Peptides against a protein of PDB entry 5IXI. Designs and how they scored, part 66

Target 1, 141 residues: chain A of PDB entry 5IXI
Amino acid sequence: TPLLDASSLEYLFAQGQYDLVKCLAPIRDPKTEQDGHDIENECLGMAVLAISHYAMMKKMQLPELPKDISYKRYIPETLNKSIRQRNLLTRMRINNVFKDFLKEFNNKTICDSSVSTHDLKVKYLATLETLTKHYGAEIFE

## One batch from the design tools (peptide; made by RFdiffusion4, then SolubleMPNN)

Design b2_p18_7_s1 (from b2_p18_7, 9 letters changed)
Fold by OpenDDE base, seed 5:
Structure b2_p18_7_s1 (fold): chain B 141 residues (1-141), chain A 18 residues (1-18)
Amino acid sequence: as target 1 above (141 residues)
Amino acid sequence: DEMLKNAREVFKKFFSSF
Protein backbone atom coordinates (compact mmCIF):
# COMPACT_ATOMS: atom_id res chain seq x y z
CA THR B 1 0.00 0.00 0.00
CA PRO B 2 1.31 3.43 -0.90
CA LEU B 3 2.25 5.78 1.88
CA LEU B 4 -0.02 8.79 2.07
CA ASP B 5 0.89 12.10 3.63
CA ALA B 6 -1.33 13.46 6.37
CA SER B 7 -3.18 15.87 4.08
CA SER B 8 -3.95 13.23 1.47
CA LEU B 9 -5.14 10.81 4.13
CA GLU B 10 -7.39 13.44 5.67
CA TYR B 11 -8.91 14.21 2.29
CA LEU B 12 -9.54 10.57 1.43
CA PHE B 13 -11.02 9.92 4.86
CA ALA B 14 -13.45 12.82 4.57
CA GLN B 15 -14.43 11.86 1.04
CA GLY B 16 -14.79 8.22 2.04
CA GLN B 17 -17.19 9.07 4.83
CA TYR B 18 -19.29 11.15 2.48
CA ASP B 19 -19.31 8.46 -0.20
CA LEU B 20 -20.31 5.73 2.25
CA VAL B 21 -23.13 7.68 3.90
CA LYS B 22 -24.52 9.08 0.65
CA CYS B 23 -24.23 5.63 -0.98
CA LEU B 24 -21.97 6.97 -3.72
CA ALA B 25 -19.80 4.02 -2.73
CA PRO B 26 -22.56 1.47 -2.16
CA ILE B 27 -22.03 -1.46 0.17
CA ARG B 28 -21.57 -4.88 -1.38
CA ASP B 29 -24.48 -7.26 -1.86
CA PRO B 30 -24.80 -9.90 0.85
CA LYS B 31 -24.08 -13.47 -0.21
CA THR B 32 -26.19 -14.92 2.61
CA GLU B 33 -28.44 -13.69 5.39
CA GLN B 34 -25.56 -14.01 7.83
CA ASP B 35 -23.34 -12.06 5.45
CA GLY B 36 -25.95 -9.34 5.49
CA HIS B 37 -25.74 -9.17 9.26
CA ASP B 38 -21.95 -9.03 9.08
CA ILE B 39 -22.14 -6.15 6.61
CA GLU B 40 -24.48 -4.24 8.91
CA ASN B 41 -22.17 -4.81 11.86
CA GLU B 42 -19.18 -3.59 9.86
CA CYS B 43 -21.15 -0.48 8.96
CA LEU B 44 -21.82 0.09 12.64
CA GLY B 45 -18.11 -0.39 13.20
CA MET B 46 -17.44 2.29 10.63
CA ALA B 47 -19.73 4.59 12.58
CA VAL B 48 -17.71 3.89 15.73
CA LEU B 49 -14.52 4.83 13.88
CA ALA B 50 -16.02 8.02 12.50
CA ILE B 51 -17.49 9.13 15.83
CA SER B 52 -14.30 8.28 17.72
CA HIS B 53 -12.28 10.28 15.22
CA TYR B 54 -14.64 13.20 15.65
CA ALA B 55 -14.39 12.98 19.42
CA MET B 56 -10.60 12.86 19.33
CA MET B 57 -10.39 15.83 16.98
CA LYS B 58 -12.66 17.82 19.28
CA LYS B 59 -10.73 16.59 22.34
CA MET B 60 -13.97 15.29 23.81
CA GLN B 61 -13.94 12.65 26.51
CA LEU B 62 -16.73 10.15 27.13
CA PRO B 63 -18.67 12.31 29.60
CA GLU B 64 -18.56 15.17 27.12
CA LEU B 65 -20.02 13.18 24.24
CA PRO B 66 -23.66 13.93 23.49
CA LYS B 67 -25.95 11.40 25.14
CA ASP B 68 -28.04 11.22 21.98
CA ILE B 69 -25.11 10.37 19.72
CA SER B 70 -26.18 7.79 17.15
CA TYR B 71 -24.93 5.77 14.23
CA LYS B 72 -27.66 7.23 11.99
CA ARG B 73 -25.51 9.95 10.44
CA TYR B 74 -22.48 7.69 10.00
CA ILE B 75 -23.88 4.67 8.15
CA PRO B 76 -25.17 4.28 4.59
CA GLU B 77 -28.52 5.99 4.13
CA THR B 78 -29.95 2.81 2.63
CA LEU B 79 -29.00 0.83 5.73
CA ASN B 80 -30.40 3.52 7.99
CA LYS B 81 -33.72 3.34 6.14
CA SER B 82 -33.70 -0.45 6.49
CA ILE B 83 -33.08 -0.28 10.23
CA ARG B 84 -35.86 2.27 10.71
CA GLN B 85 -38.30 -0.20 9.15
CA ARG B 86 -37.54 -2.83 11.80
CA ASN B 87 -39.57 -3.29 14.96
CA LEU B 88 -38.95 -1.22 18.07
CA LEU B 89 -37.27 -4.00 20.06
CA THR B 90 -34.78 -4.67 17.29
CA ARG B 91 -33.94 -0.99 16.96
CA MET B 92 -33.49 -0.72 20.71
CA ARG B 93 -31.12 -3.68 20.72
CA ILE B 94 -29.07 -2.22 17.88
CA ASN B 95 -28.85 1.11 19.69
CA ASN B 96 -27.77 -0.52 22.94
CA VAL B 97 -25.12 -2.70 21.33
CA PHE B 98 -23.75 0.24 19.40
CA LYS B 99 -23.60 2.52 22.43
CA ASP B 100 -21.89 -0.14 24.52
CA PHE B 101 -19.30 -0.78 21.86
CA LEU B 102 -18.73 2.92 21.24
CA LYS B 103 -18.09 3.40 24.94
CA GLU B 104 -15.68 0.48 25.07
CA PHE B 105 -13.78 1.63 22.01
CA ASN B 106 -13.57 5.22 23.20
CA ASN B 107 -12.00 4.02 26.42
CA LYS B 108 -9.25 2.43 24.34
CA THR B 109 -8.81 5.37 21.99
CA ILE B 110 -9.46 8.60 23.90
CA CYS B 111 -8.75 7.48 27.45
CA ASP B 112 -5.84 5.12 26.83
CA SER B 113 -4.59 6.95 23.72
CA SER B 114 -3.55 3.62 22.25
CA VAL B 115 -5.15 4.43 18.88
CA SER B 116 -4.40 7.61 16.96
CA THR B 117 -6.59 9.53 14.54
CA HIS B 118 -4.21 8.34 11.84
CA ASP B 119 -4.94 4.72 12.72
CA LEU B 120 -8.68 5.37 12.59
CA LYS B 121 -8.47 6.89 9.12
CA VAL B 122 -6.36 4.02 7.80
CA LYS B 123 -8.73 1.40 9.21
CA TYR B 124 -11.73 3.29 7.86
CA LEU B 125 -10.38 3.48 4.32
CA ALA B 126 -9.16 -0.11 4.35
CA THR B 127 -12.62 -1.29 5.39
CA LEU B 128 -14.26 0.79 2.65
CA GLU B 129 -12.30 -1.16 0.05
CA THR B 130 -13.73 -4.48 1.23
CA LEU B 131 -17.18 -3.30 2.28
CA THR B 132 -18.20 -1.38 -0.83
CA LYS B 133 -18.64 -2.22 -4.51
CA HIS B 134 -15.55 -1.39 -6.56
CA TYR B 135 -14.37 1.38 -4.26
CA GLY B 136 -11.27 3.05 -5.65
CA ALA B 137 -11.41 1.12 -8.90
CA GLU B 138 -11.54 4.33 -10.91
CA ILE B 139 -8.23 5.44 -9.41
CA PHE B 140 -6.43 2.40 -10.80
CA GLU B 141 -8.13 2.29 -14.20
CA ASP A 1 -29.35 -13.32 22.52
CA GLU A 2 -27.42 -15.12 19.82
CA MET A 3 -27.70 -12.26 17.36
CA LEU A 4 -26.22 -9.81 19.83
CA LYS A 5 -23.43 -12.22 20.65
CA ASN A 6 -22.59 -12.52 16.98
CA ALA A 7 -22.56 -8.76 16.64
CA ARG A 8 -20.05 -8.43 19.46
CA GLU A 9 -17.84 -11.07 17.88
CA VAL A 10 -17.88 -9.21 14.58
CA PHE A 11 -16.98 -6.01 16.38
CA LYS A 12 -14.13 -7.72 18.20
CA LYS A 13 -12.79 -9.05 14.92
CA PHE A 14 -13.31 -5.71 13.23
CA PHE A 15 -11.17 -3.91 15.80
CA SER A 16 -8.68 -6.70 16.47
CA SER A 17 -5.97 -4.74 14.67
CA PHE A 18 -6.09 -2.01 17.30
Scores: peptide ipSAE 0.176, ipTM 0.761, DockQ to the pose 0.534
Fold by OpenDDE base, seed 2:
Structure b2_p18_7_s1 (fold): chain B 141 residues (1-141), chain A 18 residues (1-18)
Amino acid sequence: as target 1 above (141 residues)
Amino acid sequence: DEMLKNAREVFKKFFSSF
């Protein structure tokens, strides 16, 4: 991802979140079954980035976030629908694993301050380039 | 669940740049 000024980076980050969730930037087709699983897990990773960025911008600690915070609003709607069709135990496991990762990542962002909001935006946009079908190709080429 | 089979490793790789 090329260097962007602060204003451009902020805009693209916000737009990228919207495009991913609304499937305006659809996720790429999996090459294998394992690739499909990796894509879904990367989407969950994108949710961690988005939530962490939100928390940092609001200067909130994890205990201050809603207890029902979830990946649901931060992943592609199509993927969310797919997950909802899975059994209760699977969905519970997904929730627990996600929350564990969010807690661990919170230490590196809010607590340790080793990761900045700038870093989160850059990582998010860079991941969009590989996760979605030709997203930002005209901008980032 | 196969989706979560390698989830931890995927996340480790995903955040390795930090």
Scores: peptide ipSAE 0.175, ipTM 0.766, DockQ to the pose 0.704
Fold by OpenDDE base, seed 4:
Structure b2_p18_7_s1 (fold): chain B 141 residues (1-141), chain A 18 residues (1-18)
Amino acid sequence: as target 1 above (141 residues)
Amino acid sequence: DEMLKNAREVFKKFFSSF
């Protein structure tokens, strides 16, 4: 992958979030049912990265985040629509999984300062390349 | 919970690069 300066990385990170959520960079088709579940969980992971980055930039700790913080604004809109069509129990489980992801990441990564905002952007963009169908073909390759 | 176990495994793999 090409070397990026801080300004370029910031720009691409912002654009990448927009492209993922708005499905301008659509997620790849699942190869199996399990692959579909993995894709969804990776999307939740992307939401954790985005939220953590936001929190770090605003110098907020996890307890200071809104009580109703959710993945909804940070995952592909198509996936969000799909989740909303699932039954209540499933949606509750997904919410719990996400909260666990966010808490786990905060406790084991953010609190000990082992990950910087720079690292989050790099991981986000790298995952975006593999998670989506064609994103990064001309930028990250 | 099997679903949560699988999700945690994916999460662990997802963030293993850190």
Scores: peptide ipSAE 0.176, ipTM 0.761, DockQ to the pose 0.574
Fold by OpenDDE base, seed 3:
Structure b2_p18_7_s1 (fold): chain B 141 residues (1-141), chain A 18 residues (1-18)
Amino acid sequence: as target 1 above (141 residues)
Amino acid sequence: DEMLKNAREVFKKFFSSF
C-alpha cells in the first residue's frame, strides 16, 4: 500500500466519490444474486461514509441535516435508478434501514468521535477499489 | 426484500474495521 499524504487522500476521496456516483468507475459484476445484494448494501455503506464525512466537515449533527437526507446522490446513478423502479414499500424499507444505520454511525463519528474524517476517507477508497471493476489499480498496488 | 435481508449484517461487517 503506497503512502498517501493528506492532500492526495483528500483529492482521491473527492474524485472517488464522483467516479462512483457517475459510474465512471462502474461497480463490479455480481458473482451470484446474493453477491449482487451485498454489492448494493456496500454502496449504501459508501453513502453512510460520504454523508458522515460531510456532516463532520460541516460540524453538523444529523438533526441539523435535511430531514429528507438520503443515499440517493451518494450511490451509483445506475443503482439509484434501479431502486427508484422498485415498489413503494421496498423503497420505504430501504430508506428506513439506511436512516437507522446512519444514526448509529453518527454516534461513532460525530458524537463519540471514535472515527475521524481520515478514517472515513481511507475506508471509502479501500472499499472503492474492491467494489469497482478496475478503479485505482495503479494507486493501491 | 432480499436486498435488505442481511443488510444489518453486511453493514456491521462493512464497518467492523472501525
Scores: peptide ipSAE 0.174, ipTM 0.766, DockQ to the pose 0.660

Design b2_p18_7_s2 (from b2_p18_7, 9 letters changed)
Fold by OpenDDE base, seed 4:
Structure b2_p18_7_s2 (fold): chain B 141 residues (1-141), chain A 18 residues (1-18)
Amino acid sequence: as target 1 above (141 residues)
Amino acid sequence: DPMLENAREVLEKFFSSF
């Protein structure tokens, strides 16, 4: 994997978010039913990274984010539609799990400045490579 | 929902790289 300067990394991170949400970089086919569930949960993780990066760039704390902050706009649209088809109780539980993880991630890594925006971008793109079918094939030599 | 059954485990592994 070639080294990227800061501007290139910022560009790829932004484009990667767009590609994941719009399903231009489709998530990989699950090997098993459990693998499918793991993929969905990793998508929630990607949402945590994206939101955390946004908050850090804007110098905002979690409580300062909009009250309706959600994973919905930060996961693949296909997955979002799938979740919306699940019953209300399930959707509430998914939302609660996500909010708890977002808070936990913020408290453990961001509040103490142990994680930088650079780290978030690298983690996001690295995960994108493994989460999707063929992302990065045209970029890396 | 089966997705919720191992959510914590998957996400803990996900964030362990930090």
Scores: peptide ipSAE 0.330, ipTM 0.856, DockQ to the pose 0.683
Fold by OpenDDE base, seed 5:
Structure b2_p18_7_s2 (fold): chain B 141 residues (1-141), chain A 18 residues (1-18)
Amino acid sequence: as target 1 above (141 residues)
Amino acid sequence: DPMLENAREVLEKFFSSF
């Protein structure tokens, strides 16, 4: 695995977020129906990483984040469309689950400064490699 | 929704690297 300097990592992280959301790096095909649901949940995890990174860069605590912060703009657009087609109660539950996980992650990891923005970027890109079909092949070889 | 069934487990594994 190549050693990336800070500037390279910053660029790749920014581009990776864009590629995931815009489906330029499409998520992999599920092996089973349950695998498909696992992929969707990992996408929520990616949103947690992205938002946590945003909060850290803005030096904001989770309660200080705007109330309109949502996973919607941090997941693949195709998945967002799929979720919007689900019934209202399901969408509410997904939102609640996400908010709970975001809160838990920040309380256990970010608030105690055990994770840096560097760590978030590395985890994001590493997950992007496995979550998508071909992304990062040249970066991680 | 089956997505919510194992969400906790998936995300705990996801964040276990930290």
Scores: peptide ipSAE 0.330, ipTM 0.855, DockQ to the pose 0.710
Fold by OpenDDE base, seed 2:
Structure b2_p18_7_s2 (fold): chain B 141 residues (1-141), chain A 18 residues (1-18)
Amino acid sequence: as target 1 above (141 residues)
Amino acid sequence: DPMLENAREVLEKFFSSF
């Protein structure tokens, strides 16, 4: 994989987030039903990365984040719409699962400084390559 | 919801690279 300087990595990370959410880089077609579920959960993972990166950049701890912090603005809009079609209890469970994973990730990985913002950006972009259609083909070749 | 059924496994795998 190509080496990216700090400014290029920052740019691509920001653009990648935008492209994922706005579906300019649409998520790949699921190969199976299970694959579809895996894709949805990976999107939640992407949200964890994005929010964690934001918190780290702002030097904020999880309790300092707005209480309404949510995966909703960090996942593809199409997926968000799909989730909104599910019943209230399911949506509550998804939210709880996400918040639990966000907390766990930060406590076990971010707070101990084992992961840097650089690592998060690299992981995010690498995942975009596999999660979306044709994303970064020219960059990661 | 099938999404919730495998969420933990998928996310654990997702974060295992760190």
Scores: peptide ipSAE 0.332, ipTM 0.856, DockQ to the pose 0.690
Fold by OpenDDE base, seed 1:
Structure b2_p18_7_s2 (fold): chain B 141 residues (1-141), chain A 18 residues (1-18)
Amino acid sequence: as target 1 above (141 residues)
Amino acid sequence: DPMLENAREVLEKFFSSF
């Protein structure tokens, strides 16, 4: 795990979210078609992390979140556009999968206090390294 | 949709790191 002070970690986490969504840190090229599907699903995972972190910071439980909470603003815009082009049934299924995993993640990790906001930020940033192209390289090049 | 084919597996592996 990286050794960062709280302020630095918070900054990197916020910037990382922005970079992922705005495609400033573009997702890596898939090696295979299946790899592409894995990447898309990991993006949903990133959305779960981001929303869970938000809820924890606001001391809100999932039922207190807006009923229309969605992954859409927490995934790369390019992926969001791609999903929107899929048929209604598929989009509904994707949304259901996401909501189920959000709830499941909350029950298994957040409710039992096994995962902190710190852990979420670390996991988020670590995933960005593998999910995106050259994440962080500009800092040290 | 191929995205849904292994969604559960990928996400479970994703979250298993915790």
Scores: peptide ipSAE 0.332, ipTM 0.856, DockQ to the pose 0.696

Design b2_p18_7_s3 (from b2_p18_7, 9 letters changed)
Fold by OpenDDE base, seed 3:
Structure b2_p18_7_s3 (fold): chain B 141 residues (1-141), chain A 18 residues (1-18)
Amino acid sequence: as target 1 above (141 residues)
Amino acid sequence: DPMLENARKVLEKFFSSF
């Protein structure tokens, strides 16, 4: 695995977010229904990483973030469309799960400064490689 | 709630890598 300088990491992180959301780096095909659920939840995790990175860069804490903060702009558009087609109760549950995970992540890692923006970018890109179809294989192999 | 349990399982593993 090659070492990435700060500029390269920043570029890849920004591009990776764009590619994931715009489905230019499509998520991998699920092998089973359970795998499909795992993929969706990993996408929610990616949203948590992206939002946390944003908050840290803006020097904002969760209470300062918009009350209507959502995963919608941080997950693949195809997944977002899929979720929007699910019933209201399911969408509410997904939203609650996401918010709980975001809070949990913030409390466990951000508040005690155990995770840096660098760590978030590395984790994001590493996950992106395995989550999507061959994205960045030449970079991380 | 199997949905919540599954989600937590994945994300706990997700965040434990830090």
Scores: peptide ipSAE 0.395, ipTM 0.892, DockQ to the pose 0.578
Fold by OpenDDE base, seed 2:
Structure b2_p18_7_s3 (fold): chain B 141 residues (1-141), chain A 18 residues (1-18)
Amino acid sequence: as target 1 above (141 residues)
Amino acid sequence: DPMLENARKVLEKFFSSF
């Protein structure tokens, strides 16, 4: 795989976030019901990466993030719509899971500086390649 | 809760790849 300079990586990361959320790079079709759940949880993971990257770039600690931080603007709009159609209890559970994992990721990975913003961008783009239908084929092959 | 457990497994796998 080709090496990307910092500016190219930053551009692709920003574009990738936009493409994922706007469904320009649509998530892959689930092969099974379980696969569908895995895809949704990967999307929550992508939200954690995006938010963590934002926090790191702004030099913000987790307690400094808004209390109402949410995955909603960091996941595919289609998935967000799907989640909104689920019952309140399910939505609460999803939100709690997300916040718990964001906290865990931040405490165990970001706060100890074991992961850089570079690592987050690489992980994000690599996940996009597998999570979406045809993203990044020309870039990563 | 199977949903929560599945989420944990996926996200742990997700984060462990660093």
Scores: peptide ipSAE 0.397, ipTM 0.896, DockQ to the pose 0.570
Fold by OpenDDE base, seed 1:
Structure b2_p18_7_s3 (fold): chain B 141 residues (1-141), chain A 18 residues (1-18)
Amino acid sequence: as target 1 above (141 residues)
Amino acid sequence: DPMLENARKVLEKFFSSF
């Protein structure tokens, strides 16, 4: 990956979040049903990264975040709509998975001080490149 | 639950890449 200055990285990270959520950078087509599940879970991971970055920037711990914190605003709108159409049990499972992953990431990575906001932005953009169709090709090639 | 296990596997790989 090319070297990016702080300003460029901040801009790309903000734009990347917008592009993912608004589906301007659409997620790649699944090759199999299992691949589809992997893609959805990676989207939940992207939400964890975005929320963790926000919390770190605001110097907040997870208990200080809203109790109703959700992945809904941090995943592709198309995926969000798809999840809303699933049955209650499935939605509960997804929510529990997300909350567990967020908590685990916070405890093992953020609280451990092993990852910085810079690292989160780099990881977010790198994942975005592989998760979406053609996004970042001109940047990371 | 295979669904939850698959999710865990993906996210663990996701976060371990740092």
Scores: peptide ipSAE 0.394, ipTM 0.895, DockQ to the pose 0.593
Fold by OpenDDE base, seed 5:
Structure b2_p18_7_s3 (fold): chain B 141 residues (1-141), chain A 18 residues (1-18)
Amino acid sequence: as target 1 above (141 residues)
Amino acid sequence: DPMLENARKVLEKFFSSF
């Protein structure tokens, strides 16, 4: 695994977010229905990482974030479209899951400063590699 | 809630690397 300097990591992280959301790095095909749910939950995790990174860069705590913070613009657009087509109750449940996980991550990781923005970027890119079909082949070579 | 439990398991594994 190549050692990346700060500037390279920053660039790759920004590009990786764009690639995931715009589906330029498409998520892998589910092997089962359960695997599909796992993939969606990983996408919610990616949203948590992205938002947490944003909050840290803005020096904001979770309670200071806008109440309308959402996973929607931090997940693949195709998945976002899929979720919007589901019934209201399901969408509410997904939103509750996301908010609970964001809160938990903030409390256990960000509040005590156990994770840096560097760590978030590394985790994001590493997960992107496994979550998508071909992304990162050259980066992690 | 099986939905919540499944999501919890995935994300706990997701964040355990920190």
Scores: peptide ipSAE 0.394, ipTM 0.895, DockQ to the pose 0.563; fails the geometry check

Design b2_p18_7_s4 (from b2_p18_7, 8 letters changed)
Fold by OpenDDE base, seed 4:
Structure b2_p18_7_s4 (fold): chain B 141 residues (1-141), chain A 18 residues (1-18)
Amino acid sequence: as target 1 above (141 residues)
Amino acid sequence: DPMLENAREVFKKFFSSF
């Protein structure tokens, strides 16, 4: 990944989130069923990064965020639709585990200031490069 | 960041069990 100034990094991070969610940067095709699960896990991980970055930028902790905070608006819309087709019990478990993980991530990394907003943006963009089909091809040329 | 990577791996394990 090329070295970017702060303003450029902010721009690319914001645009990257938009592109991922709106499927303008479509996620790569799974090579196997397990690869498909890995892709979904990465998308949920991207949601954690996005939400954590938001919380840090707003200088608010997770308890201050809306109680209905979810991964839904931070993952590809196609994946969100897919998850909605799963049975209620599975969706409930996903929601609960995600919320618990998000809380733990916030407490252990953000609250301890061990992870900066810069780190989150870099990780997000780096993951976006590998998660999507051709994202960053022109940037990393 | 090792903390970030570790957290993500834990989450992946949990999600894969569903």
Scores: peptide ipSAE 0.133, ipTM 0.693, DockQ to the pose 0.140
Fold by OpenDDE base, seed 2:
Structure b2_p18_7_s4 (fold): chain B 141 residues (1-141), chain A 18 residues (1-18)
Amino acid sequence: as target 1 above (141 residues)
Amino acid sequence: DPMLENAREVFKKFFSSF
């Protein structure tokens, strides 16, 4: 667990998003086939956190977000390319599942103010440390 | 798609800390 002040947390959260998406902090190698699927789904979870944080910062409700908002800009580019190679039906299902999870997360957790932007940043960075190969090894406990 | 088979379970665990 990192011990960070507000300014440091804000900086690391922004940089961490960039590093994950641009694959400067590459995701870890899967230990098994199932582990690979779990890693991909955790990346989708990271997208939920990032989008929810954005919405909260802009004081926007989910219906007010752009209609084309998706996980694609918030996951590693390599994973996005991999998903694009899957068939149309699969891609549609991924989109639908993601949207459902995003709505559920916002309605049940964010809308009742049980989760703050601070909580989202902490969860994001903590997950980033375990999801990537060597990111933040000296910062996180 | 194998990715989606346990997606719900993974997300439940992922968000359990909130």
Scores: peptide ipSAE 0.211, ipTM 0.792, DockQ to the pose 0.694
Fold by OpenDDE base, seed 1:
Structure b2_p18_7_s4 (fold): chain B 141 residues (1-141), chain A 18 residues (1-18)
Amino acid sequence: as target 1 above (141 residues)
Amino acid sequence: DPMLENAREVFKKFFSSF
């Protein structure tokens, strides 16, 4: 459970997004190749959380967001560069999978009001702790 | 792409707390 008040949580959520994208909080080393794939998919999940939080804060539904919305600015830059090196068909598939999951998450969780912006921040930071190398160990108890 | 192989399963697990 987090030890932080609302203002500290907001700050760390914003900082955590920056640290993840800029690789200041680098993602952990995979234990296996499958673990590596899981890590990359969790990074896409982090993008879903970040975008959903953004939409909720702006009081926007996903259909109201720009059509060019993408995971690209919400994942580690190293992963983004890796994805860009993959072939066109693969990149298209990644986009489709991401957008489908974003819509599913929005419809089943956000639109049903079962998750608040607070919940998203907590989930984001908790995931950041396990996804990255030695990040935020003192934030939760 | 191996990344996409179990993407939906990973996502479901990722968001299971919600």
Scores: peptide ipSAE 0.218, ipTM 0.799, DockQ to the pose 0.714
Fold by OpenDDE base, seed 3:
Structure b2_p18_7_s4 (fold): chain B 141 residues (1-141), chain A 18 residues (1-18)
Amino acid sequence: as target 1 above (141 residues)
Amino acid sequence: DPMLENAREVFKKFFSSF
């Protein structure tokens, strides 16, 4: 993977979020049913990265984040539609698990400052490369 | 939901690089 300057990383990170959410960079086909579930959970992980990056950039602590914060705007629209088709209890559980993990991760990012915004962008883009079909093939090596 | 069965495991692995 080539080194990218800060401006390039910022651009690619923003574009990558857009491409993932709008399914312009579609997620890869699952090899198995379990792989499909792993992909979905990785998408939720991508949402955690995106939200945490947002919080850090805004210098916001977790209590300052909107209480209605959700993964819905940070995952592929196809996955969001799939989740919305699941029963209410399942959706509630997904939300709770996500919020718990977001809280835990934010302790490492905002509170402990052990993870930088740079780290988040790099992790996001690196994951995007493997999570989606052919994304960044011309950029990453 | 099968998605949630290994959610924490996947998350832990996902963020293990940090």
Scores: peptide ipSAE 0.211, ipTM 0.793, DockQ to the pose 0.617

Design b2_p18_8_s1 (from b2_p18_8, 5 letters changed)
Fold by OpenDDE base, seed 1:
Structure b2_p18_8_s1 (fold): chain B 141 residues (1-141), chain A 18 residues (1-18)
Amino acid sequence: as target 1 above (141 residues)
Amino acid sequence: SGLDDFLEKVRNAPPIVD
């Protein structure tokens, strides 16, 4: 398990977010229909991690974030494009699910578990390795 | 960990379908 200094971890975290969104690190192919749904949900989870990290870095509480906060800038562009093609009701449901994830994470996980920004970066990168096809750098065991 | 539990919960959330 390689140890990274703070600056290296910050760089990799920023680059990882960029690679995920821009599909430079494309998400893995689903093995089944259920796997496909799991992948989409996991992408929403990645958005929650990224947004929570941002809020923590800016010393903002969840209620201080914009009311129209969205996953759109924090998920793969291909997935975002796919979601935009779905009907209005489905898009509304996705928004609600995301908001529920975000609320649950910040109210229960962050507060109760005392999660740090360091923890978020590590978990984000580790998840990115398993979620994507070619994110080949083995950063964490 | 709390992070692992959250991600597992997210992955296992009900599918969002049309």
Scores: peptide ipSAE 0.445, ipTM 0.904, DockQ to the pose 0.852
Fold by OpenDDE base, seed 3:
Structure b2_p18_8_s1 (fold): chain B 141 residues (1-141), chain A 18 residues (1-18)
Amino acid sequence: as target 1 above (141 residues)
Amino acid sequence: SGLDDFLEKVRNAPPIVD
């Protein structure tokens, strides 16, 4: 299996983000209520990966990120709509959880583990494969 | 992998319910 070059990986990463958000790569069906919660949390994690990649590409630190950068633009639209229907307290909690995820990732993973943008792209696509119903298994097989 | 550990923590975070 040929190794993906940088240009191909960049393209696939961008396309994968689009497919996830637009639900062209639909999230897998939850097996249990807990599984559903895990899936939603994983979507928030995907947002962290995407935002972190963006920040790294722009050579920006977390405090320097625009205030309008949130999980909303980086999660499936169906999930975003679902969250909007939840009560204010729940939405606030979700936002806080996301912020905690982002901070933790920045402090414990980006800074401590020397993660590269390449690593983020690969991990994003790999996670997308497991998170969705039938996404691009051939890419990493 | 640090990335794997992060994603595992994310998936296993407490559920947020109404």
Scores: peptide ipSAE 0.448, ipTM 0.905, DockQ to the pose 0.847
Fold by OpenDDE base, seed 2:
Structure b2_p18_8_s1 (fold): chain B 141 residues (1-141), chain A 18 residues (1-18)
Amino acid sequence: as target 1 above (141 residues)
Amino acid sequence: SGLDDFLEKVRNAPPIVD
């Protein structure tokens, strides 16, 4: 991964989040049904990264975050709309899975390792490249 | 890395479908 100065990385990270959510960087087409499920889960993971970065920047702990924290603002709008069309039980399960991901990430990754905001930005952008159709070629290739 | 392990676990989590 090329070395980026702090300002450039911050800009790219912010823009990447926006592009993912607004579908300016659309997620890749699933190759199989299982691939589609993996993509959706990976989007939830991206939400965890984004929220964790936000919390770290604000020097907040997970318990200090709003109890109604959700993935909705951190995933592609198209996926969010798709989720909203699923039945209530499925939506509840998705929410629970997301919360479990967030909790696990905080306990096992943030607390048990020395993950920094820099690391999160780099990993977010790298994942964004693989998750979307054409994003990141200018940065990582 | 911890981040890589987390993302792999997320990608390979069971599908949420009903």
Scores: peptide ipSAE 0.445, ipTM 0.904, DockQ to the pose 0.821
Fold by OpenDDE base, seed 5:
Structure b2_p18_8_s1 (fold): chain B 141 residues (1-141), chain A 18 residues (1-18)
Amino acid sequence: as target 1 above (141 residues)
Amino acid sequence: SGLDDFLEKVRNAPPIVD
């Protein structure tokens, strides 16, 4: 497989985030209702990875991030539109779940293990390939 | 890895229904 240096990885990571949010790399179709829920949650997880990477690059801790930090700019626009159509209670619950994911990731993964920005970029891109329909750059094969 | 475990937990989290 081609060697992926730091500069190339940074570029691909930025492009991957853009592709996911703008739905240029559309998320896969759910096989069941439960699969649909899993896909949505995984998108929230991707937002956690992206935000955590941002925080680490800015040398910020989770408590230092704005209290109104949101997943909205880090998930597929189609999913964001779907969430906006749900009732207020559901939207509040989704927001709370996301914040719990972010808190858990910070406490259990970032603080407990020496996760680097490099690791986050690699995992983000690898997950992007499995989450989306045809995002097959075969970067890590 | 810790990242893999996190993403697995995220995917398998209880669904939020309307």
Scores: peptide ipSAE 0.451, ipTM 0.906, DockQ to the pose 0.816

